Peptides against a protein of PDB entry 6UG1. Designs and how they scored, part 85

Target 1, 304 residues: chain A of PDB entry 6UG1
Amino acid sequence: SNEERKRRKYFHMLYLVCLMVHGFIRNEWINSKRLSRKLSNLVPEKVFELLHPQKDEELPLRSTRKLLDGLKKCMELWQKHWKITKKYDNVGLYMRTWKEIEMSANNKRKFKTLKRSDFLRAVSKGHGDPDISVQGFVAMLRACNVNARLIMSCQPPDFTNMKIDTSLNGNNAYKDMVKYPIFWCEVWDKFSKKWITVDPVNLKTIEQVRLHSKLAPKGVACCERNMLRYVIAYDRKYGCRDVTRRYAQWMNSKVRKRRITKDDFGEKWFRKVITALHHRKRTKIDDYEDQYFFQRDESEGIPD
Target 2, 301 residues: chain A of PDB entry 6UG1 as posed
Amino acid sequence: SNEERKRRKYFHMLYLVCLMVHGFIRNEWINSKRLSRKLSNLVPEKVFELLHPQKDEELPLRSTRKLLDGLKKCMELWQKHWKITKKYDNEGLYMRTWKEIEMSANNKRKFKTLKRSDFLRAVSKGHGDPDISVQGFVAMLRACNVNARLIMSCQPPDFTNMKIDTSLNAYKDMVKYPIFWCEVWDKFSKKWITVDPVNLKTIEQVRLHSKLAPKGVACCERNMLRYVIAYDRKYGCRDVTRRYAQWMNSKVRKRRITKDDFGEKWFRKVITALHHRKRTKIDDYEDQYFFRRDESEGIPD

## One batch from the design tools (peptide; made by RFdiffusion4, then SolubleMPNN)

Design b2_p16_3_s2 (from b2_p16_3, 11 letters changed)
Fold by OpenDDE base, seed 2:
Structure b2_p16_3_s2 (fold): chain B 304 residues (1-304), chain A 16 residues (1-16)
Amino acid sequence: as target 1 above (304 residues)
Amino acid sequence: MNDLEKKLNELYRKMK
């Protein structure tokens, strides 16, 4: 019905805000000074120097290469620190079906929320789910004075899916779900004026995204619980930015149709949510990023 | 996540 369509749209909006607030809170927790002091000790001086290369005036690319090598070594150090990767409880922050939401609404389950103290202990011990591990990695880079963002791919239920039942098939559902991350890292390269994408936990990859990312979900089974729609960046200064354009090859033709921002009302509403979570002034880094997004929009074109 | 899911479920019930 038209009523059910409206209901799913509003529930999607509410769920999206709650996910974005969760990302914001986790970003605050990883800014812990006590955690920072502990995690900085994981990074040797030689690796710290690679994270902070001098500008090579002859070939600026050499400075970017040093930064990339430093980030690679940080991923290796992080793997050594991380002792226990827990499975997600149920589907974690991956996308739920409408049926799962309805069934959960009927179940009075006692939910155990992770407290800030428990999170900080989990990161410090190297014991937790992949999301906690990524968040801890961002905290380690921030402890080394690296301009690292926490990235969250927000997975609200698909309001464009009007099916009552989406039976997710069989035994591999968890493997397909976790094939691509929900959380990752971005690092600012001051030499190239670009964000470097870092997945320290899932794909264990570093990339300089041009047109597409390795972190963008591919294949039907993976996209059932991980649809690239809302990739939100949380920086060390409590900035909040929509960075979906970086990871979406087909933002205009495909991704926009699955977002609340497909209409003017949704765009204005989503802008208000971003603004409410954005607690810093604009910087030249935001100008370079917006210029990159503009060039990507022009290069994709308007879908016919 | 679990308190969020609880709040979402409570809100979902209020939207019914």
Scores: peptide ipSAE 0.022, ipTM 0.659, DockQ to the pose 0.788
Fold by OpenDDE base, seed 3:
Structure b2_p16_3_s2 (fold): chain B 304 residues (1-304), chain A 16 residues (1-16)
Amino acid sequence: as target 1 above (304 residues)
Amino acid sequence: MNDLEKKLNELYRKMK
């Protein structure tokens, strides 16, 4: 019905804000001074020097290569720190079906909300789910004075899916779900004037995204619970930015159709949500990023 | 925060 379409659109919007606020709160928690002091001790001086290379005036690419090597070594150090990777409870923050949402509304299950103290202890011990692990990795880089962002791929229920029963069948569903991350890291490269993408936990990869990312879900099974639609960046100064354009190859032709921002009302609403979560002034880094997004929009063109 | 809560509440009212 038209009413059910309206209900699903509004539920998607509510769920999206809850996810974006969750990302904001986790970004605040990883700025803990106590956690920072503990995590800085995981990074040897030689690795710290690689994270802060001198500017090579002859070949700035040499400085970027040192930074990339430092980030690789930080991923190795983080894997040594992380002792226990827990499975997600149910689907974690992956996309729920409409049926699962309806069934969950009837079950007053006490969701054990992870407290700030429990999160800080989990990161400090190296015990938790993959999301806690990525968030802790961002905290470690920030403890080393690296300009690292927490990235969240927000997975609200698909308001464009009008099917009644989307029961996802059996045994491989968890493996397909966790094949691609929901949380990752970005690091500012001051030499190339670009964000470097870092997945320290899932794919264990570092990339300089040009047209497509390895972190973008591919294949029907993986896209059932992980649809790239809302990639939100949270920086150390409580900036909040939509960075979906970096990771979406087909933003205009495919991704926009599945976003609330497909219409003017949804665009204005979503901008108001971003503005409410963005607590810093604009910087030259934002100018370079917006220029990159503009060039990516021009290069994609208008879908035929 | 208050503007986000107001917008959430307005959204929630429009869901009913």
Scores: peptide ipSAE 0.020, ipTM 0.624, DockQ to the pose 0.129
Fold by OpenDDE base, seed 1:
Structure b2_p16_3_s2 (fold): chain B 304 residues (1-304), chain A 16 residues (1-16)
Amino acid sequence: as target 1 above (304 residues)
Amino acid sequence: MNDLEKKLNELYRKMK
């Protein structure tokens, strides 16, 4: 019905705000001074120097290569620190079906929320789910004075799916779900004037995204619970930015149709949500990023 | 901020 379409749209909007605020809160928690002091001790001086290379005046690419090597070594150090990777309870922060949401609404289950103290303990011990691990990695980089962002792929229920039953079938449903991350890191490269993508936990990869990312879900089974629609970046200064354009190859042709921003009402609403979560002034880094997004929109063109 | 975050976390918990 038209009423059910409206209900799903409003529920998607509410769920999206809750996810975006969750990302904001986790980004605040990883700025903990107590955690920072502990995590800085994981990074040897030689690795710290690679994270902060001098500008090579002859070839700025040499400085970028040192930074990339430093980030690789940080991923290796993080793997040594992380002792226990817990599975997600149910689907974690991956996308729920409409049926799962309706069933959960009927079940007054008291979900345990992870408290800030428990999160800080989990990161410090190296015990937790993959999301906590990624968030802890961002905290370690920030402890080394690296301009690292927490990235969150927000997975609200698909308001464009009007099927009554949205049951997901398959023995490998968990493996397909976790094939691609929900959380990752971006690091500012001051030499190339670009964000470097870092997945320290899932794919264990470092990318300089130009046209596509390995972190973008591919295949029907993986996209059922991980649909790239809202990739939100949270920086160390409480900036909040939509960076979906970086990771979406087909933003205009495919991704936009699955976003609340497909219409003017949704665009204006989503801008208000971003603005409410953005607690810093604009910087020259934002200008370089917006120029990159503009070039990506021009290069994709308008879908015929 | 903290109360809105709590309310949103509670809403988020009810949605989980």
Scores: peptide ipSAE 0.027, ipTM 0.683, DockQ to the pose 0.132; fails the geometry check
Fold by OpenDDE base, seed 5:
Structure b2_p16_3_s2 (fold): chain B 304 residues (1-304), chain A 16 residues (1-16)
Amino acid sequence: as target 1 above (304 residues)
Amino acid sequence: MNDLEKKLNELYRKMK
């Protein structure tokens, strides 16, 4: 019905705001001064120097290569720190079906909230789910004065799916779900004027995204619980930016159709949500990023 | 997550 379409759209919007606020709160928690002091001690001086290379005036690419080597070594140090990777409780922050949402609405189960103190202890011990691990990695880089962003792929229920039963069939549902991350890191390269993508936990990869990312979900089974729609970046100064364009090869042709921003009302609404979560002034870094997104939009074109 | 989901479920019930 038209009513059910409106209901699913509204619930998607509400769920999206809640996910984006969750990312904001986690981004605040990883700025903990106590955690920062502990995590900085994991990074030897030689690795710190690689994270802060001098500008090579002859070949800026040499400075970028040092930064990439420093980030690789930080990823290796983080793997040594992280002792226990817990499975997600149920589906974690991956996408729920409409049936799962209805069943959960009827279930009065007491859910245990992860408190800030429990999160800081989990990161500090190296014990937790993959999302806590990624968030801790971003905290370690920030403790080393690296301009690192927490990235969150927000997975609200699919308001474009109008099926009554949206049950997912499959024995491998968890493996397919966790194949691609929900959280990762970006690091600002001041030499190339670009964001470097870092997945320290799932794919254990560092990439300089041009047209496509390895972190973008591929295949039907993986896309059931992880649809690339809302990739949100949270920086150390409480900036909030939509960076979906970086990771979406087909933003205009495919991704936009599954976003609330497909219409002018949704675009205006989503911009208000981003603005409400963006607590810093604009910088030259934002200008370089917007220029990159513009060039990516021009190169994709408008779908017919 | 779990309190958020509880709040979402409560909101979902209020939307029915």
Scores: peptide ipSAE 0.021, ipTM 0.653, DockQ to the pose 0.851

Design b2_p16_3_s3 (from b2_p16_3, 10 letters changed)
Fold by OpenDDE base, seed 4:
Structure b2_p16_3_s3 (fold): chain B 304 residues (1-304), chain A 16 residues (1-16)
Amino acid sequence: as target 1 above (304 residues)
Amino acid sequence: INELIKKLNEEYRKMK
């Protein structure tokens, strides 16, 4: 019905806001001064120097290579720190079906919300789910004065799925769900004027994304609970930006159709949400990023 | 956040 379409659109919008607020709160928690002091001690001076290379005026690429090597070593140090990767309770922050949402509304499940103190303890001990691990990695880089963003792929229910029963066949192995991350890191390269993508936990990869990322979900089974639609970046200064364009090869042709921003109303609404979570002034970094997104939109063209 | 939820609810009421 038209009513069910409106209902699903509303629940998608509400759920998206809740996810984006969750990312914002986690981004505040990883700015903890107490956590920063502990995590800075994990990074040797030689690795810190690689994270802060001098500008090579002859070949700026040499400075980028040092930064990339520093980030690789930080990823290795983080793996040594992290002792226990817990499985997600149920599906974590991966995408739920409409049926799962309806069933969860009826169940007075005591959501054991992780408190800030418990989060900080989990990161400090190296015990937690993959999301806590990624968030802790971003905290470690920030403790080393690196301009690191927390990235969140927000997974609200698919409002474009109008099937009555959206139950996933029970064969959705946990392995297919967690094949691609929900949280990762970006690091600003001041030499190339680009964001570097870092997945320290799942794929254990560092990328300079041009047209596509390895972090973009591929294959039917993986996309059932991880649909790339809303990739949100939270910086150390409480900036909030939509960076979906970086990770979406087919933003205009495919991804836009699955977003609330497919229409002018949804676009205006989503801009209000971003603005409410964006607590800093614009910078030249944002200008370089917007220029990159513009070039990517022109290069993709208008879908036929 | 509460203001954002309020604005969301207001926009939803306009969509009804």
Scores: peptide ipSAE 0.035, ipTM 0.694, DockQ to the pose 0.085
Fold by OpenDDE base, seed 3:
Structure b2_p16_3_s3 (fold): chain B 304 residues (1-304), chain A 16 residues (1-16)
Amino acid sequence: as target 1 above (304 residues)
Amino acid sequence: INELIKKLNEEYRKMK
C-alpha cells in the first residue's frame, strides 16, 4: 500500500538518524585523553616517525610510501593488541529486514547498551566486537597525532524493499554479513592531498580509492545486510561528512535510488542531519575532498 | 536532531 511505503520511508529516516548519532557518540568516546595516553604506548618511535615523514620536495610519493608503511605497521601492532574478537549480538549494526523489525517491536529485549566506561575498558584490554576494534584503532592513530577519521556505513532498513516477507536463509547468513565491514578508518595524506582508506580488522587492507573500493560489498548475499548507501566520516574535531561518493562506483545510477536523498525533501532533510552533527569550521582538507567528489561525479556521468 | 525526530514523528502521525 501507499501507507506501508510511507511508513517504511519514515522508519528508515528515524533509524538512519539513530545510527548517525551512534557514530557521533563513538567518535567522542575515541577522543578520550585516558585512552589516548594508553594507546600511544603501543606505537614505537620508529613507527611514529613513519606516520610523520618529512616532506620530500623532490618526490612527494616517497613521503606517502613512508606513511603507508607506518599505517601497515600500526595494523600489525593493533592485531597484537587485540586479544578477543567477539561475534556480534544478532546482526549488530548490519541491516535488519522489515520482518525482524516487526518481530523486535514485540520483544522488549533489554538491549545491553555499552556504556562509555565499558567501551574504554574493552578497547584498553583488546576485547570486543569488530566495530569496537576499528574504533580503538582510530583512537590509537589519533593518539599518535594522525588525522584519522572514523568511517561508518549506516545500514537503515531498505525503504525501497516492498516485499512482505524478507526472511533470509540462515546457514551462511552471518559469514556473508561480516564479509565486509560497517566501520573502518580514513587517514589524511597531506602529501597527495587525499584520504587513505584503512580496514585494520576485517579485510586488513590499506587502499587509495580511485574508482573502486575493496570495502564496497559485492554479491547478492553480502548486500542483503550490507548495502553501501550512507558512508559517514567523523573526524577528531567533531566534523561529520557524507563520503559515500568515494566508495560508491555508481552513485548517480544505482546508490542514489536507495537513499532518502533521491528527492529534494530527503536531500534537504539529510543536509539538516549532517549539519546538526558537524561541529567544526570548513578547512582546506574539505575543499580537496569536495573537488575529488566533483571529479568523481563528472567521471561517472549521467546514467543513460 | 531532537527537533528533526519530532518533526518526523509529527509527519508520521499525520500519515496514520
Scores: peptide ipSAE 0.036, ipTM 0.675, DockQ to the pose 0.097
Fold by OpenDDE base, seed 1:
Structure b2_p16_3_s3 (fold): chain B 304 residues (1-304), chain A 16 residues (1-16)
Amino acid sequence: as target 1 above (304 residues)
Amino acid sequence: INELIKKLNEEYRKMK
């Protein structure tokens, strides 16, 4: 019905805001000075120097290569620190079906909300789910004065799915769900004027994304619980930006159709949400990023 | 969070 369409659109919007606020809160928690002091001790001086290379005036690419090597070594150090990767409780922050939502609304399941103190202890001990691990990795890079962003792929229920029963076939293995991350890192390369993508936990990869990312979900089974629609970046200065364009090869043709921003109302609403979570002034880094997104929109073209 | 939820609820009431 038209009412069910409105209900699903509203619930999608509410769920999206709850996810975006969760990302914001986790981004505040990883800025803990106490955690920063502990995590800085994990990074040897030689690795710190690689994270902060001098500008090579002859070949700026040499400086980028040093930064990439430093980030690789930080991933290795992080793997040594992280002792226990817990499975997600149920589906974690992956996408729920409409049926799962309806069934959960009837169940007064006390979601154990992780407290800030418990999160900081989990990161410090190296015990937690993959999301806590990625968030801790971002905290370690920030402790080393690296301009690292926390990236969150927000997975609200699909309001474009109007099926009554949206139950996934019982064969949707946990392995297919977790094949691609929900959280990752970006690091600012001051030499190339680009963001470097870092997945320290899941794919254990570093990318300079041009047209496509390895972090973009591929295949039907993986996309059932992980649809690339809302990739939100949280920086160390409490900036909040939509960076979906970086990771979406087909933003205009495919991704936009599954976003609330497909219409003017949704665009204006989503802009208000971003603005409410964006607590810093614009910088030249934002200008370089917006220029890159513009070039990506021109290169994709408008789908005929 | 509560203010953002309030604003969302207000925007939803305007969509009904």
Scores: peptide ipSAE 0.034, ipTM 0.695, DockQ to the pose 0.095
Fold by OpenDDE base, seed 2:
Structure b2_p16_3_s3 (fold): chain B 304 residues (1-304), chain A 16 residues (1-16)
Amino acid sequence: as target 1 above (304 residues)
Amino acid sequence: INELIKKLNEEYRKMK
C-alpha cells in the first residue's frame, strides 16, 4: 500500500539518523586523550617518520609511497595488538530485513549498549568485534597525528523493498554478511590531495580509489545485508561528510535510487542531518574532495 | 538526537 511505503520510508529515515549518530558517538570516543596516549606507544619512531614524510619536490609520488608504507606497517602493528576478534551479536550494524524489524518491535530485546568505558577498555586490550577494531585503528592513526577519518557504511532497512517477507536463506549468511566491512578508515594524503582508503581488519587493504573500491559490496548474497548507500566520514575535528560518491561507481544510475536523497524532500532532509552532525568549519581538504566528487559525477554522466 | 527526532517527526507530519 501507499501507507506501507510511507511507513518504510519514515522508518528508514529514523534508522539512518540513529546509525549516523552512532558513528558520531564512536568518533568522539576514539578521540579519547587517554586512549591516544596508549595507542601512540604501539607505533615506533621509524613508522611515525613514514607517516609524516617530507615533501619530495622532484617526485611527490615518493612521499605518497612512504605514507602508504607507513600505513601498511600500522596495519601490521594493529594486527599484533588485536588479540580477540569477536563475532557480531546477531547481524551487528548490517542491514536488517523488514521482517526482522517487525519481529524486533514485538520482542523487547535488551540491546547490550556498550558504554564508553567498556569501549576504551576493549580497544586498549585488543578485544572486540571488527567495528571496535577499525575504530581503534583510526584512534591509533590519530594518536600519531595522522588525519584519519572513521568511515561508516550506514545500513538502514531498504525502503525500496516492498516485499513483506525478505527471509534470507542460507547457512553462509554470516560469512556473506561480513565479507565486506561496515567501518573502515580514510587517511588524507597531503601530497596527492586525495583520501587513501584503509581497511585494516576485514580485507586488510590500502587503496587509492579512482573509479571503484574493493570495499564496495559485490554479489547478491553480500548485498542482502550490505548495500552501499550512505558512506559517512567522521573526522578528528567532528566533521561529518557524505563520501558515498567515492565508493559508488554508479552513484547516479543505481545508488541514488536506493537513497532517501532520490527526491528533493529527502535531499533537503539528509542535508539537515549532515549539517547537524558537522561540527567544524570548511577547509581546503573539503574543497579538493568536492572537486573530486564533481569530476566523478561528470565522468559517470546523467543516467538515461 | 531528541531534537533531530523531533524535527524528523515534524517533517513527517508535514508529509502526511
Scores: peptide ipSAE 0.033, ipTM 0.684, DockQ to the pose 0.085

Design b2_p16_3_s4 (from b2_p16_3, 11 letters changed)
Fold by OpenDDE base, seed 3:
Structure b2_p16_3_s4 (fold): chain B 304 residues (1-304), chain A 16 residues (1-16)
Amino acid sequence: as target 1 above (304 residues)
Amino acid sequence: INDLILELNELYRKMK
């Protein structure tokens, strides 16, 4: 019905706000001074120097290569720190079906909300789910004065899916779900004027995204619980930015149709949500990023 | 978020 379509759209909007607020809160928690002091001790001086290379005036690419090597070594150090990777409780922050949402509304399950103190302890011990691990990695880079962002792929239920039963059956459902991350890192390269993508936990990869990312879900089974629609960046100064354009190959042709921003009302609403979560002034880094997004929109063109 | 999801699920139930 038209009513069910409206209901799913509004529920998607509310769910998206809750996910974006969660990302904001986790981004605040990883700025903990106590955690920063502890995590900086994981990074040897030689690795710190690679994270902060001098500008090579002859070949700026040499400075970028040092930064990339420093980030690789930080991923290796992080793997040594992280002792226990817990499975997600149920589906974690991956996308729920409409059926699962309806069934969970009837079950007063005591979800144990992770407190700030428990999060800081989990990161400090190296014991937690993959999301806590990625968030801790961002905290370690920030402790080393690296301009690292927490990235969150927000997974609200698909308001464009009007099927009544969306049951996901299969023995591999969890493996397919966790094949691609929900959280990752971006690091500012001051030499190339670009964001470097870092997945320290799931794919264990570093990318300089041009047209395609390895972090973008591929295949039907992986996309059932992980649809690339809302990739939100949280920086150390409480900036909040939509960076979906970086990771979406087909933003205009495919991704936009699955977003609330497909219409003017949804675009204006989503801009208000971003503005409410953005607590810093604009910088030259934002100008370079917006220029990159503009070039990506021009290069994609209008879908035929 | 789990509490917020529960609250939203309750809202979703009330909107049916």
Scores: peptide ipSAE 0.026, ipTM 0.691, DockQ to the pose 0.649
Fold by OpenDDE base, seed 2:
Order: structure tokens, then C-alpha cells, then sequence
Structure b2_p16_3_s4 (fold): chain B 304 residues (1-304), chain A 16 residues (1-16)
């Protein structure tokens, strides 16, 4: 019905806000000074120097290569630190079906919310789910004075899906779900004036995204619980930015149709949510990023 | 949950 379409749209909006606030809170917890002091000790001086290369005036690309090598070594150090990767409880922060939501509304399950103290202990010990591990990796880079962002791919239920029953097929569902990450890292390259994408846990990859990302879900089974629609960046200064354009090859033709921002009301509403979570002034880094997004929009074109 | 509720209430106040 038209009423059910409205209900699903409003529920999607509420769920999206809850996810974005969750990302904001986790980003605040990552900034713990006590955690920072512990995690900086994981990075030896030689790796710290690679993270902070001098500008090569002859070939700026050499400085970017040093930074990339430093980030690779940080991923290796992080793997040594991380002792226990826990499975997600149920589907974690991956996308739920409408049926799963309706069934969960009837079940007053006490969600065990992880407290800040428990999170900091989990990261410090290297014991937790993949999301906690990525968040801890961002904390380690921030402890080394790297301009690292926490990236969250927000997975609210698909308000464009009007089917009641999306029975997801059984045994491989978890493997397909976790094939692509929900959380990752971005690092600012001051030499190239670009964000570097880092997945330290899932794909264990470093990427300089041009047109496509390896972190963008591909294939029907993987996209059932992980649809790239809302990729939100949380920086060390409590900035909040929509960076979906980086990871979406087909932002205008495909991704926009599945976002609340497909209409003017949704765009204005989503801008209010971003603004409420954005607690810093604009910087030159934001100007370079917006210029990159503009060039990507022009290069994609308007879908006919 | 309490922190999330507080942040949601603050967000709601900032969105008005």
C-alpha cells in the first residue's frame, strides 16, 4: 500500500539516524587519550617516519609511496596485535530484511550494548568483532598523528523493497554478508591531496580510489545485506561527511534511487542530519574532496 | 542505549 511505503520510508530514516549516531559515538571513543598512548607503542619509529615522510620536491609520488608503505606496515602490526576476531552477533550492523525487523519488534530482546569501557578494553586486548578491530586500527593511526577517518557504510533497511518476504537463503548467508566490510579507514595524503582507502581487517587492502573501489559490494548475494548507499566519514575533529561518491561508480544512475536523498525533502532532511553530526569548521581538505566529488559527478554524467 | 538516546535527543533538538 501507499501507507506501507510511507511507513518503510520513515523507518528507514529513523534507522539511518541511529546508525549515523552510532558511528559518531564510536568515533568519539576512538579519540580516547588512554587508548592512544597504548596504541602508539605498537608502531616503531621507522614505521612512524614512513607515515610522516618529508615532501619530495623532485617527485611528490615518492612521498606518497612512503606513506603507503607505512600504512602497509601498520596493517601488519595490527594483525599481530589482534588476537581474537569474534563473529558478529546475528547480522551485526549489516542490513536487516523487513521481515526480520517485524519479527524483532515482537521480541523484546535485550540488546547488549557495548559500554565505552568494554570497547576500550576490547581494542587494547585485541579481542572483538571486525568492526571493533577497524575502529581500533583508526585509533592506532590517530595515535601516530595520522589524519585517519573512520568510514561507516550505513545499512538501513531498503525502503525501495516493497516485498514482505525476502527469505535470504541459509548456509552461505554469513560468508556472503561478511565478504565486504561495513567499517574501514581513510587516510589523508597531503602530497596527492587525496584520501587513501584502507581496509585493515576484511580485504586487507590499501587503495587509491579513482573510479571504483574493491570495497564496493559486488554480486547479488553480497548486496542482500550490504548495499552501498550511505558511506559516512568521521574524522578525528568530529567532522561528519557523506563520502558515498568515492565508492559509488554509478551514484547518479543506481545509488541515488535507493537513498532518502532521491527527492528534495530527503536531501534537505539528510543534510540536516549531516550538519547536526558535523562538529568542526570547513578546511582545505574538504575543498579538495568536494572538487574530487564534482569531477566524479561530471565524469559519470546525468543518466539518460 | 542511554548515550544513544541522549545523542538522538540532541540530534532531534538540532534538527528542529
Amino acid sequence: as target 1 above (304 residues)
Amino acid sequence: INDLILELNELYRKMK
Scores: peptide ipSAE 0.027, ipTM 0.681, DockQ to the pose 0.085
Fold by OpenDDE base, seed 5:
Structure b2_p16_3_s4 (fold): chain B 304 residues (1-304), chain A 16 residues (1-16)
Amino acid sequence: as target 1 above (304 residues)
Amino acid sequence: INDLILELNELYRKMK
């Protein structure tokens, strides 16, 4: 019905705000001075120097290569620190079906919210789910004075799916779900004027994304619980930015159709959400990023 | 965040 379409759109919007606020709160928690002091001790001086290379004036690419090597070594150090990767409780922050949402509304299950103290202890011990691990990795890079962002792929329920039953029948549902991350890292390269993508936990990869990312979900089974729609970046200065354009090959033709921002009302509303979560002034880094997004929009074109 | 929740609630009222 038209009413059910309206209800699903509203519930998607509410759920998206809750996810984006969750990302904001986790980004504040990883700025803990106590955690920073502990995590800086995981990074040897030689690795710190690679994270902060001198500017090579002849070939800026040499400085970028040192930074990339430093980030690779940080991923290796992080794997040594992280002792226990817990499975997600149910589906974690992956996308729920409409049926799962309806069933959850009927079940007064008390969800145990993770407290800030418990999170900081989990990161410090190296014990937790993959999301806590990625968040801790961002905290370690920030402890080394690296301009690292926490990235969150927000997975609100699909308001474009109007099926009554949205049950998923797959035997490998968990493996397919966790094939691609929900959280990752971006690091600012001051030499190339670009963000470097870092997945320290899931795919264990470093990318300089041009047109395609390995972190973008591919295949039907993987896309059931992980649809690339809202990739939100949280920086060390409490900035909040939509970076979906970096990871979406087909932003205009495919991704936009599944976003609340498909219409002017949704665009204005989503801009208000971003503005409410953005607690810093604009910088030249934002100008370089917006220029890159503009070039990506021009290169994709407008779908016919 | 409170203002966004209020806007969402008002939107929901207008959608009924």
Scores: peptide ipSAE 0.029, ipTM 0.700, DockQ to the pose 0.089
Fold by OpenDDE base, seed 1:
Structure b2_p16_3_s4 (fold): chain B 304 residues (1-304), chain A 16 residues (1-16)
Amino acid sequence: as target 1 above (304 residues)
Amino acid sequence: INDLILELNELYRKMK
């Protein structure tokens, strides 16, 4: 019905705000001074020097290569620190079906919310789910004075799915779900004027995204619970930015149709949400990023 | 956040 379409759109919007606020809160917890002091001790001086290379005036790419090597070594150090990777309870922050939401509304589920103290303890011990692990990795890089962002792929229920039964079939549903991350890291490269993408936990990869990312979900089974629609970046200064354009190959042709921002009303509303979560002034880094997004929009063109 | 919830509630009322 038209009413069910409106209900699903509203519930998607509410769920999206809750996810974006969750990302904001986790980003604040990452900035813990107590955690920072503990995590800085995991990074040897030689690795710290690689994270902070001098500018090579002859070939700036050499400085970027040192930074990339430093980030690789940090990823290896993080794997040594992390002792226990817990499975997600149910689907974690992956996308729920409409059926799962309706069934959950009927059940008075006591959700155990992870407290800040429990999060800090989990990161410090190296015991937790993959999301806590990624968040802890961002905290370690920030402890080393690296300009690292927490990235969150927000997975609200698909308001464009009007099926009554949205049950997912498949024995490997969990394996397919966790094939691609929900959380990752970006690091600012001051030499190339670009964000470097780092997945320290899932794919264990470092990439300089040009046209496509390895972190973008591919295949029907993986996309059932992980639809790339709202990739939100949280920086150390409480900036909040939509960085979906970096990871979406087909932003205009495919991704936009699955976003609340498909219409002017949804665009204006989503801008208000971003603005409410953005607690810093604009910087030259934001200018370079917006220029990159503009070039990516021009290069994709308008879909026929 | 409270303002966003209020705007969402207003949106919900307009969607009814």
Scores: peptide ipSAE 0.030, ipTM 0.703, DockQ to the pose 0.088

